# Peptides against a protein of PDB entry 3T6J, part 125

Target 1, 375 residues: chain A of PDB entry 3T6J
Amino acid sequence: PIVESYIGFIESYRDPFGSRGEFEGFVAVVNKAMSAKFERLVASAEQLLKELPWPPTFEKDKFLTPDFTSLDVLTFAGSGIPAGINIPNYDDLRQTEGFKNVSLGNVLAVAYATQREKLTFLEEDDKDLYILWKGPSFDVQVGLHELLGHGSGKLFVQDEKGAFNFDQETVINPETGEQIQSWYRSGETWDSKFSTIASSYEECRAESVGLYLCLHPQVLEIFGFEGADAEDVIYVNWLNMVRAGLLALEFYTPEAFNWRQAHMQARFVILRVLLEAGEGLVTITPTTGSDGRPDARVRLDRSKIRSVGKPALERFLRRLQVLKSTGDVAGGRALYEGYATVTDAPPECFLTLRDTVLLRKESRKLIVQPNTRLE
Target 2, 372 residues: chain A of PDB entry 3T6J as posed
Amino acid sequence: PIVESYIGFIESYRDPFGSRGEFEGFVAVVNKAMSAKFERLVASAEQLLKELPWPPTFEKDKFLTPDFTSLDVLTFAGSGIPAGINIPNYDDLRQTEGFKNVSLGNVLAVAYREKLTFLEEDDKDLYILWKGPSFDVQVGLHALLGHGSGKLFVQDEKGAFNFDQETVINPETGEQIQSWYRSGETWDSKFSTIASSYEECRAESVGLYLCLHPQVLEIFGFEGADAEDVIYVNWLNMVRAGLLALEFYTPEAFNWRQAHMQARFVILRVLLEAGEGLVTITPTTGSDGRPDARVRLDRSKIRSVGKPALERFLRRLQVLKSTGDVAGGRALYEGYATVTDAPPECFLTLRDTVLLRKESRKLIVQPNTRLE

## One batch from the design tools (peptide; made by RFdiffusion4, then SolubleMPNN)

Design b2_p16_3_s2 (from b2_p16_3, 5 letters changed)
Fold by OpenDDE base, seed 2:
Structure b2_p16_3_s2 (fold): chain B 375 residues (1-375), chain A 16 residues (1-16)
Amino acid sequence: as target 1 above (375 residues)
Amino acid sequence: GSVSFETGLPEVAFAP
């Protein structure tokens, strides 16, 4: 089998400022079958990047074909095991040197193991569909998240000699209608500028890219879904995200007004965006469980994903990218922290919902490191 | 970067 490994100070999620990496490493075996799907996605990446909701001037000037591999993890050393990886974690290098994407396939498989009786916050009518398509939808989401999420967008830079990587006279900020007024100076990076929100913000952007592009028929075709199956995969992917946004409240600490997990914060932000869209797209209803204790139900109107959800996500995602590209920390922080704020204000009453989430919390899954053998 | 759904990750404080 083809063996891949990596080791070093790579991920900075444990750094409150998003800059310092923690020591991490893995050894994994290539899953050729799943890798083939991601290779098809890579083959379409250049075209799919054009579908993202920002002008070409805010996208990479040159497409650098990345690697994308599905891996079955044999051993993973670190504080947490991800479902997917995009490296390097430096936007400048991604732009100039390229990047590599990895899906940790058997980690995803663990996530696929859902028990119907323990599946919280979903309508009964959605549970079987959710269980059926959660796995496949995760594959789609991870692929898009890594390749076209983390792998997309341009940072506007002025180098040490004063040269710009964009035309100051012609590039227009689509949010303001004005010329570009801010950029990254020499030595400035995404993480150094956006610091405390950098990790979660970027994850939010990547997750949003996944939701946005999973609506594209070509994407679904690449993963082998057509017709009703494709629509079900879309629905379950979006449903999973809004559910995740609710579950995310577990990782909010009200007393400290902070989040303890970057991805979960990102998912909560997306939930807030989709709730703000209104029109019955997403509904969270407090209920009483069969045990007489507080419960909740998340409803996603399938018929409104494209008509209501997509436009809302489009606007939000564009704003995320524009603020990132221009290094507008003030604007970016205002936007992101606004959606990341958790209060008990009606109608959502998120702090009350958090109590429900905690009450219904499932036991944490244990990931056991596997073995392999020659037959 | 990375993505994780139901996998465990360490708690890290981010300003909301």
Scores: peptide ipSAE 0.022, ipTM 0.684, DockQ to the pose 0.249; fails the geometry check
Fold by OpenDDE base, seed 5:
Structure b2_p16_3_s2 (fold): chain B 375 residues (1-375), chain A 16 residues (1-16)
Amino acid sequence: as target 1 above (375 residues)
Amino acid sequence: GSVSFETGLPEVAFAP
């Protein structure tokens, strides 16, 4: 077996300013079978990057072929075990030196192991489909999230010598129609500029890339889905995201007006974007459970994913990228915090829904590390 | 960066 490991101060999610890394380490074994799918995705990455909703001038100048591997974790040390990883976390290094992607396959297996009777907030008609395709859709989402999410986009930079990595005269901001008015100066980084929103903002961008690109037929083909199966994978992936946005409320602390989990905040933001799209794409309906206590149902109209959802996500994702590329912290913060705000305003009444989410909170899963031996 | 889904993370996970 091929063994991979990493150790160091890597992830900065526990730093409110997104700068200080937490010590993390793992040892894992390569899953060759699943890695093959990700390798096919890597082979198509350059073409798929062109499908992202921003001009080529906002994409990396040079495509650097990354590594992507599916790993089965043997041991993990850290505050939380992820489903996927993209490293390094420094955007400048990712652009110049490249990056690695990993999917923690057996972590995903734990994550998508769901019993029907415990599955909350879904319509009965969706539960079986959700259970069937949650795993495969996770593979798609993680692959896109890591490789084409975190692996995409250009930062406009002026170096220490005053040189720009973009043509100031010709590059146009697609949102404003004007020339580029802001950029990263020497010594400025994504995390240093966007600070408290940097981690969640980037996760939101990556998740949005996943949802957006999973609609592309080539992506589904790479993962071995066609016809009705492909459509079901798409539907379940989007359904999972909107459900996750509701579940995310568990990780919001109203008293402190803050989020305790960057990915969940990101998913809530996406939910808000898709709700804003309207036209019956997403609906959240408060209900009463069989126990007589509050419950809720999330509905996603699959027939409106492409017609309503995709355009809404396209616009939002483009805005995220443009603001990121230009280092527009004020604009980025206004946009992101706007969608991340949790109030009890009608019609959604998110604070009330949060109470329901907490009431229906699933029991925490116990992750047990496997043992291996030589025979 | 990393991504997690429904892995049963504690409420304090990734909190500042």
Scores: peptide ipSAE 0.022, ipTM 0.685, DockQ to the pose 0.287
Fold by OpenDDE base, seed 4:
Structure b2_p16_3_s2 (fold): chain B 375 residues (1-375), chain A 16 residues (1-16)
Amino acid sequence: as target 1 above (375 residues)
Amino acid sequence: GSVSFETGLPEVAFAP
């Protein structure tokens, strides 16, 4: 078997300033069969990057073919086990040297295991569909999130010699219609500039890329879905995201006005974006459970994903990228923190919903990583 | 970066 491993101070999710990496390491075995879909995705990556809602000038100058494999994790040393990984976490290195992507396949397999009776916040009619397509939709989302999410976009940089990596005279900010007015100076990084929002912001961008590009027929074809199946995968992927946005409230600490999990914060932001789009796209309805206690249901109107959801996400995602590329911390913070704010304002009453989420919270899953042998 | 769709995460930490 092909063994993959990495070790070091890699992810900075636990650093409030988004800069200091936590020590992490894994040993895994390549799953060749499961890697095939991701290899096809890599083969289409250069073309799919062009489908993202920003000008080519905001994308990396040269496409560097990354490595993408599905891994079965044997051991993982860290505070949490992800479903996917994109490394390195330095945007400048990503755009100049390249990157690697991995899907932790056996971790995803654990995530696929959902008991219908324990599945919260979904309509009964959606539960079976969700259970059926949760796994496949996760594969799609993880692949897009890592490869085309974290693997996309360009930082505008002025180096120590004063040279720019973009044409100041011709590159136009699509949001303002003006020339680029801000960039990263020598020594400045994504994390150093965006600090407290950097990790969650980037995860939000990556998740948004996943939702946005999963609508592309080529993506579904790559993953082997056609016709009604493809549409169901899309629906479940979006449904999972809006549900995750609600579940995310568990990881918000009202007393400290902070989030304890960057990805969940990101998913809440996406929920807010899609709620803002209105038109009945997303509905969260408080209900009463069989136990007589508060419950809730998330509804996503399938028919409005493309007509309402996609345009809203497009605008939002473009703004995320433009602000990231230009190093506009003020604008980026205003945008992101605006959507990340949790209040009890109607109609959503998110703080009240949080109580419901906490009430319906299930016990933590214990992920046990098995041994392997050759037969 | 990394991503997890599990909600049963450590109280104050995500994947390091």
Scores: peptide ipSAE 0.027, ipTM 0.725, DockQ to the pose 0.322; fails the geometry check
Fold by OpenDDE base, seed 1:
Structure b2_p16_3_s2 (fold): chain B 375 residues (1-375), chain A 16 residues (1-16)
Amino acid sequence: as target 1 above (375 residues)
Amino acid sequence: GSVSFETGLPEVAFAP
């Protein structure tokens, strides 16, 4: 078997300022069959990057082909086990040296094990479809999230010698129609500038890339889905995201106005974006459970994903990238924190929904490291 | 970066 491992101070999610890495390590075995799908995705990455909703001037100047493998984790040391990993976490290194992507396949398998009877916040008609396609949709989302999410976009930089990595005279900000007015100075990084929102903001961008690009037929084809199956995978991927946005409320602390999980905050933001799009795309309906206690249902109109959802996500995702590229912390914070705000304002009443989410909270899953042997 | 879609993670997972 092919063994992969990493170790070191890697993820900074537990740092409020997103700068200090937590010590982490894993040992895993390559899943060759699933890795082949990700290799096909890598082969199409340069083309797919062009489908992202920002000008080429906001994309990397040179595409650096990364590695992407599916891994079955044998041992993992850290505060949490991710479904996917993109390293290094330094944007400058990603742009100049390249990066590595992995999907932790057996971690995803644990996520698939939700029993129908315990599946919360979905319409009954969606539950079977959700259960059937949750796994495959996760594979798609993780692949896009890591490779084309974290692996996309350019930071505008002025180096220590005063030289720019972009043409100040010709590059236009697509949001303002003006020349570029802000950038990263020497020594400034994504994390150093965006600080408290950097991790969640980046995860939101990556998740948004996943949702946006999963609509592309080539992506679904790479993963072996066509026709009705492809549409179901798309639907379940989007449905999972909006559901996750609701579930995310568990990780919000109202008293401190604080999010405790960057990815969940990101998913809540996406939910807010899609709710704002309106037109019946996403609906969250408070209900009463069979036990007579509060419940809720998330509805996603499949027929409006492309007509309503995609344009809304496109605009939002472009704004995320433009603000990131230009180092516009004020604009980025205003945008992101605006969508990340949790209030009890109608019609959603998110703080009330949070109580419902907490009430319906599933028992924590026990992740057990496997044993393996050669035969 | 990393991604996880589960809510059943340890309380301290990816938390400040």
Scores: peptide ipSAE 0.024, ipTM 0.707, DockQ to the pose 0.327

Design b2_p16_3_s3 (from b2_p16_3, 8 letters changed)
Fold by OpenDDE base, seed 1:
Structure b2_p16_3_s3 (fold): chain B 375 residues (1-375), chain A 16 residues (1-16)
Amino acid sequence: as target 1 above (375 residues)
Amino acid sequence: GSVAFETGLPEVVFEP
């Protein structure tokens, strides 16, 4: 078997300033069969990067072919086990040296194990479809999230000698129509500048890339989906995201105005973006469960994903990238914190919904070291 | 970076 491992101070999610890594490590076995799809995605990565909603001037100057592997985790030491990983976390290294992506396949398998009767917040007519395509849609989302999410975008930098990595005279900010007015100075990094929102903001960008690019026929083809299956995978991926945005409320602490999980905060932000798009794209309806207690239903109109959802996400995603590239912390924070704000304002009444989410919360699963054998 | 999609996975709490 092909064994992969890493160890060290890697993820900074537990650092309030988003800079100091938590010590973690894993040992995993390569799943060759599942890796094949991700390898095909890598082969198309350079082309797919051009489909992202920002000018080439906001994308990395030179494409560096990354590695992407599906892994079955034997052991993972850390505060939490992810579904996917993109390393290194340093944007400068990603842009100049390259990066590696992994999908933790058996972690996803655990996530897939939700029983129909325990599946919360979905309409009954969506549950079977959701269960059927949750796994495949996650594979698509993880691949896009890691490879083209974290693996995309350029930081505008002025180096210690005063030289810019972009042409100040010709590069135009697509949001303002003006020349670039801000950038990263020598020694400044994404994490150092955006600090408390850096991790969640980046996860939001990566998740948004996944949703946006999963609409591309080539992506679905790479993963082996065509026709009605492809459309169902798209629908379930988007449905899962809006549902996740609701579930995310579990990780918000109202009394501290604090998010406790960067990815969940990101998913809530995306939910807010898609709700703002209106036109019946996303609807969250408070209900009463069979037990007489509060419940809720999330509905996504699949017919409006491309017509309403995609344009909304496009605009939002472009803004995320432009603000990231230009190091515009004030603008970025205003945008992101605006969508990340949780109030009880109608019609959504998110704080009330949070109570419902907590009420319907399932017990957490314990991921245990698997048994493995050689053939 | 990393991604986790389910609340049913082991508890992960981060301070922003």
Scores: peptide ipSAE 0.034, ipTM 0.684, DockQ to the pose 0.312; fails the geometry check
Fold by OpenDDE base, seed 3:
Structure b2_p16_3_s3 (fold): chain B 375 residues (1-375), chain A 16 residues (1-16)
Amino acid sequence: as target 1 above (375 residues)
Amino acid sequence: GSVAFETGLPEVVFEP
């Protein structure tokens, strides 16, 4: 078998300023069979990048074919085990040197396991469909998140010699209609500029790319879904995201007004964006459980994903990218923290919903090194 | 970057 490993100070999720890496390491084996879908996705990546909702001037100047491999993890050392990874974490290097993507296949397999009776916050009519398609939809989401999420977009840079990597005279900011007014100067990075919101903001962008591009027929075809199955995968992927946005409230600390998990904060932001879209796309309804205690249900109107959801996500995703590209920290912080704010304001009453989420919280899963055998 | 979930690891089978 082919062995993959890495070790070092890699992810900065535990740094409040998003700069200092946590020591992390893993040993894994390549799963050749599961890598095939991701290879097909890589083959289409250059074309799919053009489907993203920003001008080509805000995308990479030249596409660099990345690696994408499915891995079965043997051991993982760190504060949390991911389902997918994109490295390096430096946008400038991603633009000029390329990047590598991995999907941790056996981690995903565990994530697919769901007991129907313990599945919270879904309508009964959605539970079986959710259980059936959670795995496949998550494969799609992870692939898009890593490859076309983290792997997309351009940072506008002025180097140490004063040269720009964009034409100041011709590039137009699609949000303002004006020339580019800000950029990254020499020594400035994504993390150094956006600091406390950098990690979660980037995860939100990547997750949004996943939701947005999973609507594309070519993506579903790459993963082997057509017709009604493809539509179900799309539905469950979006449903999973809005559910995750509700679950995310567990990781908010009201007393400190902060989030303890970057990905969950990102998912809450997406939920807020889709709720803001209105028109009955997403509905969160407080209920009473069979035990007589508070519960809740999330409903996603399948028929409004493309007509209501996609346009809302498009606008939001474009704004995320434009603000990232231009290094507009003030604008980026205002946008992101606005959606990440948790209050008890009606109609959602998110702080009250948080109590419900905590009440219905499942026990934490143990991360245990797997048993491994060779056949 | 990554997509992160806390999970247990299942038994894995490797092919030669």
Scores: peptide ipSAE 0.045, ipTM 0.630, DockQ to the pose 0.255
Fold by OpenDDE base, seed 2:
Structure b2_p16_3_s3 (fold): chain B 375 residues (1-375), chain A 16 residues (1-16)
Amino acid sequence: as target 1 above (375 residues)
Amino acid sequence: GSVAFETGLPEVVFEP
C-alpha cells in the first residue's frame, strides 16, 4: 500500500488568535479507488473555480494544480480527527506555490454510521434518505471544501517594493462598484488581520463553496451521481449542513459569548444565512420527544434549494470573499459576527434550542486506531 | 485548514 504521513505544528484552531499551531501527526494508507474521484475533481478544478460567485480578478491569477488523495487513517495524534485537510494554511503560499488536499475516508465512513433510532432533529421521512446519502454527500462536500473552498480566492497584496498584485485602476469591487480601497500590506496575513474570526470565517467560506458548487452537474458527475441520485445527494448535503448548524449550538458558551469550535460556528452562520433567505427554505420546529422531553425538527424544502438557497448563499459567499480579498477586517467582522450572534430572539429562539440540543446530545464516540494485516 | 463533521468521533472499530 501507498503510505502517507503528516506531522508538525499545523492547525491553529485551538489558538484564539488563529496563529499558533497545535502539534499533530498521522499515518495513513492511500485509498486508490476514492482518490481517483478526487483526481477527476482536480482535473476540473480550474473550470469550476470560474463558477464561484466572484469576478476573475478576485480569483487566483494562475491555477496551480494541487494534489488530492483519499486516505485511510491508521494512526492519528491530535486533539481531533478531521474529515479533510488542505495545506499549507498560508494563503500566500497557496497562491504562489500550490497546495495539497486530503480526505480522511475511513473517518468519514465512521462518522456516517448513524443508527436510525438515534438520528436526531430530522423528519422521519428524511431519515432513510439521510442515512443512505450522508456518506456520499460528505465525500462531495469534503472534496469541494478542501479543493475549491480553501483552494480558492485571491488576496490583494502590496509587496515591500510597493507593487500591487492587481491593477488598481481597473479592478472593481463588486459589492461597492468602486476601485479597491484596501489590501494586505507587506507582512500582513489573513490570520494576522482577521485574528479571532479568521479560522471560523475561512471554514464558513469553504463550507459555503461546497454547498454552492455541489449544485453543479459536473461536480456530481465526477462523483458518479446522475439523475435522481444526484438530486438526492444535493438535498442530503444541504440538509446535513442546516442540521449541523443546529447541532453547532452545543459548542456555543452563552456565559462567555464564545464559540469553542470553528467549523461548528461556521455551520451555524450558514444556517442563519439560509434562515434569513426565508420563503420556507429552512424551518426549525420545537417538538416533544417520545420521552416527553424537548426535541426539535429541521426541515429543508428541496424545491427551494436552487431558487431560494443558492441566491442567498451566492450573495453571502461573494461578500465573504470580497472582504477577505481586500483585507477589510471591519466589514468582515461586522458581517460574520452578525450571523454568529446567538440570542433567544424569536422566532428561532436559539438559546432555547441550544438547551434542546444539549439535552439530545449523543454520547461521545471514540475512534479506536485500526490495525492492518497481510492477507 | 480542515473540516470536521462530527465533534464526537464515533467509536469505530475498523475491522481489518
Scores: peptide ipSAE 0.031, ipTM 0.648, DockQ to the pose 0.443; fails the geometry check
Fold by OpenDDE base, seed 5:
Structure b2_p16_3_s3 (fold): chain B 375 residues (1-375), chain A 16 residues (1-16)
Amino acid sequence: as target 1 above (375 residues)
Amino acid sequence: GSVAFETGLPEVVFEP
């Protein structure tokens, strides 16, 4: 078998400022079959990057072909085992040296094993479809999230010699219609500038890229889905995201006005964006469970994903990228924290919904890692 | 960065 190992100070999610890495180490085996799908995605990456909703001037000047593999984890040491990884975390290095993507396949497989009776917050009519396509949709989302999410976008930089990596006279900010007014100076990084929101903001951008590009037929074809199956994968992927946005409330601490998990905060933000789009795209309905206690249902109108959801996500995703590229911390913080704010204001009453989410919380159980033996 | 999609995972034994 092909063995991969990762070790070092890599992830910074436990640092409130997103700068200090925690020590992580794992050993995994390459899943060749799943890796082949990701290789096809890599082969199409340069073309797919052009489908993202920002001008070419806001995309990387040179495409650096990354590695992408699916891994089955044998051992993992860290604060939490992820489903996917993109490294390095330093945007400057990703732009100049390239990056590597991995999907932790057997971690995803564990997530696929959800029992129907334990599946919360979905309509009965969606449960079977969700269970059927959750796995495949996750593969699509992880691939897009890592490769084209984290792997996309340009940072405007002025180096130590005063040179710019963009043409100040010709590059136009698509949101303002004006020339670029801000950029990263020498020594400034994404994490150093955006600090407390950097990790969650970037995860939100990556998740949004996944939702946006999964609508592209070529993406679905790469993963082997066509016709009705492709549409179901799209639907379940979007449905999973809006459901995740509701589940995310578990990780909000009202007393401290803070989020305890960057990815879940990101998913809540996306939910807020899609709710704001209106027109019946997403509906959250408080209900009463069979036990007589509060429950809720999330509904996503399949027919409105492209007509309502895509445009809303396009606008939001473009704003995220533009603010990131220009190093506009004030604008970025205002945008992101606005959507990340949790109140009990009608009609959603998110703090009340949070109570419901906590009531319906499924207990996390142990994940047992395999042993290897010589035979 | 890393990503996890679900919380409250069931108890499962990993297979290589």
Scores: peptide ipSAE 0.030, ipTM 0.648, DockQ to the pose 0.400

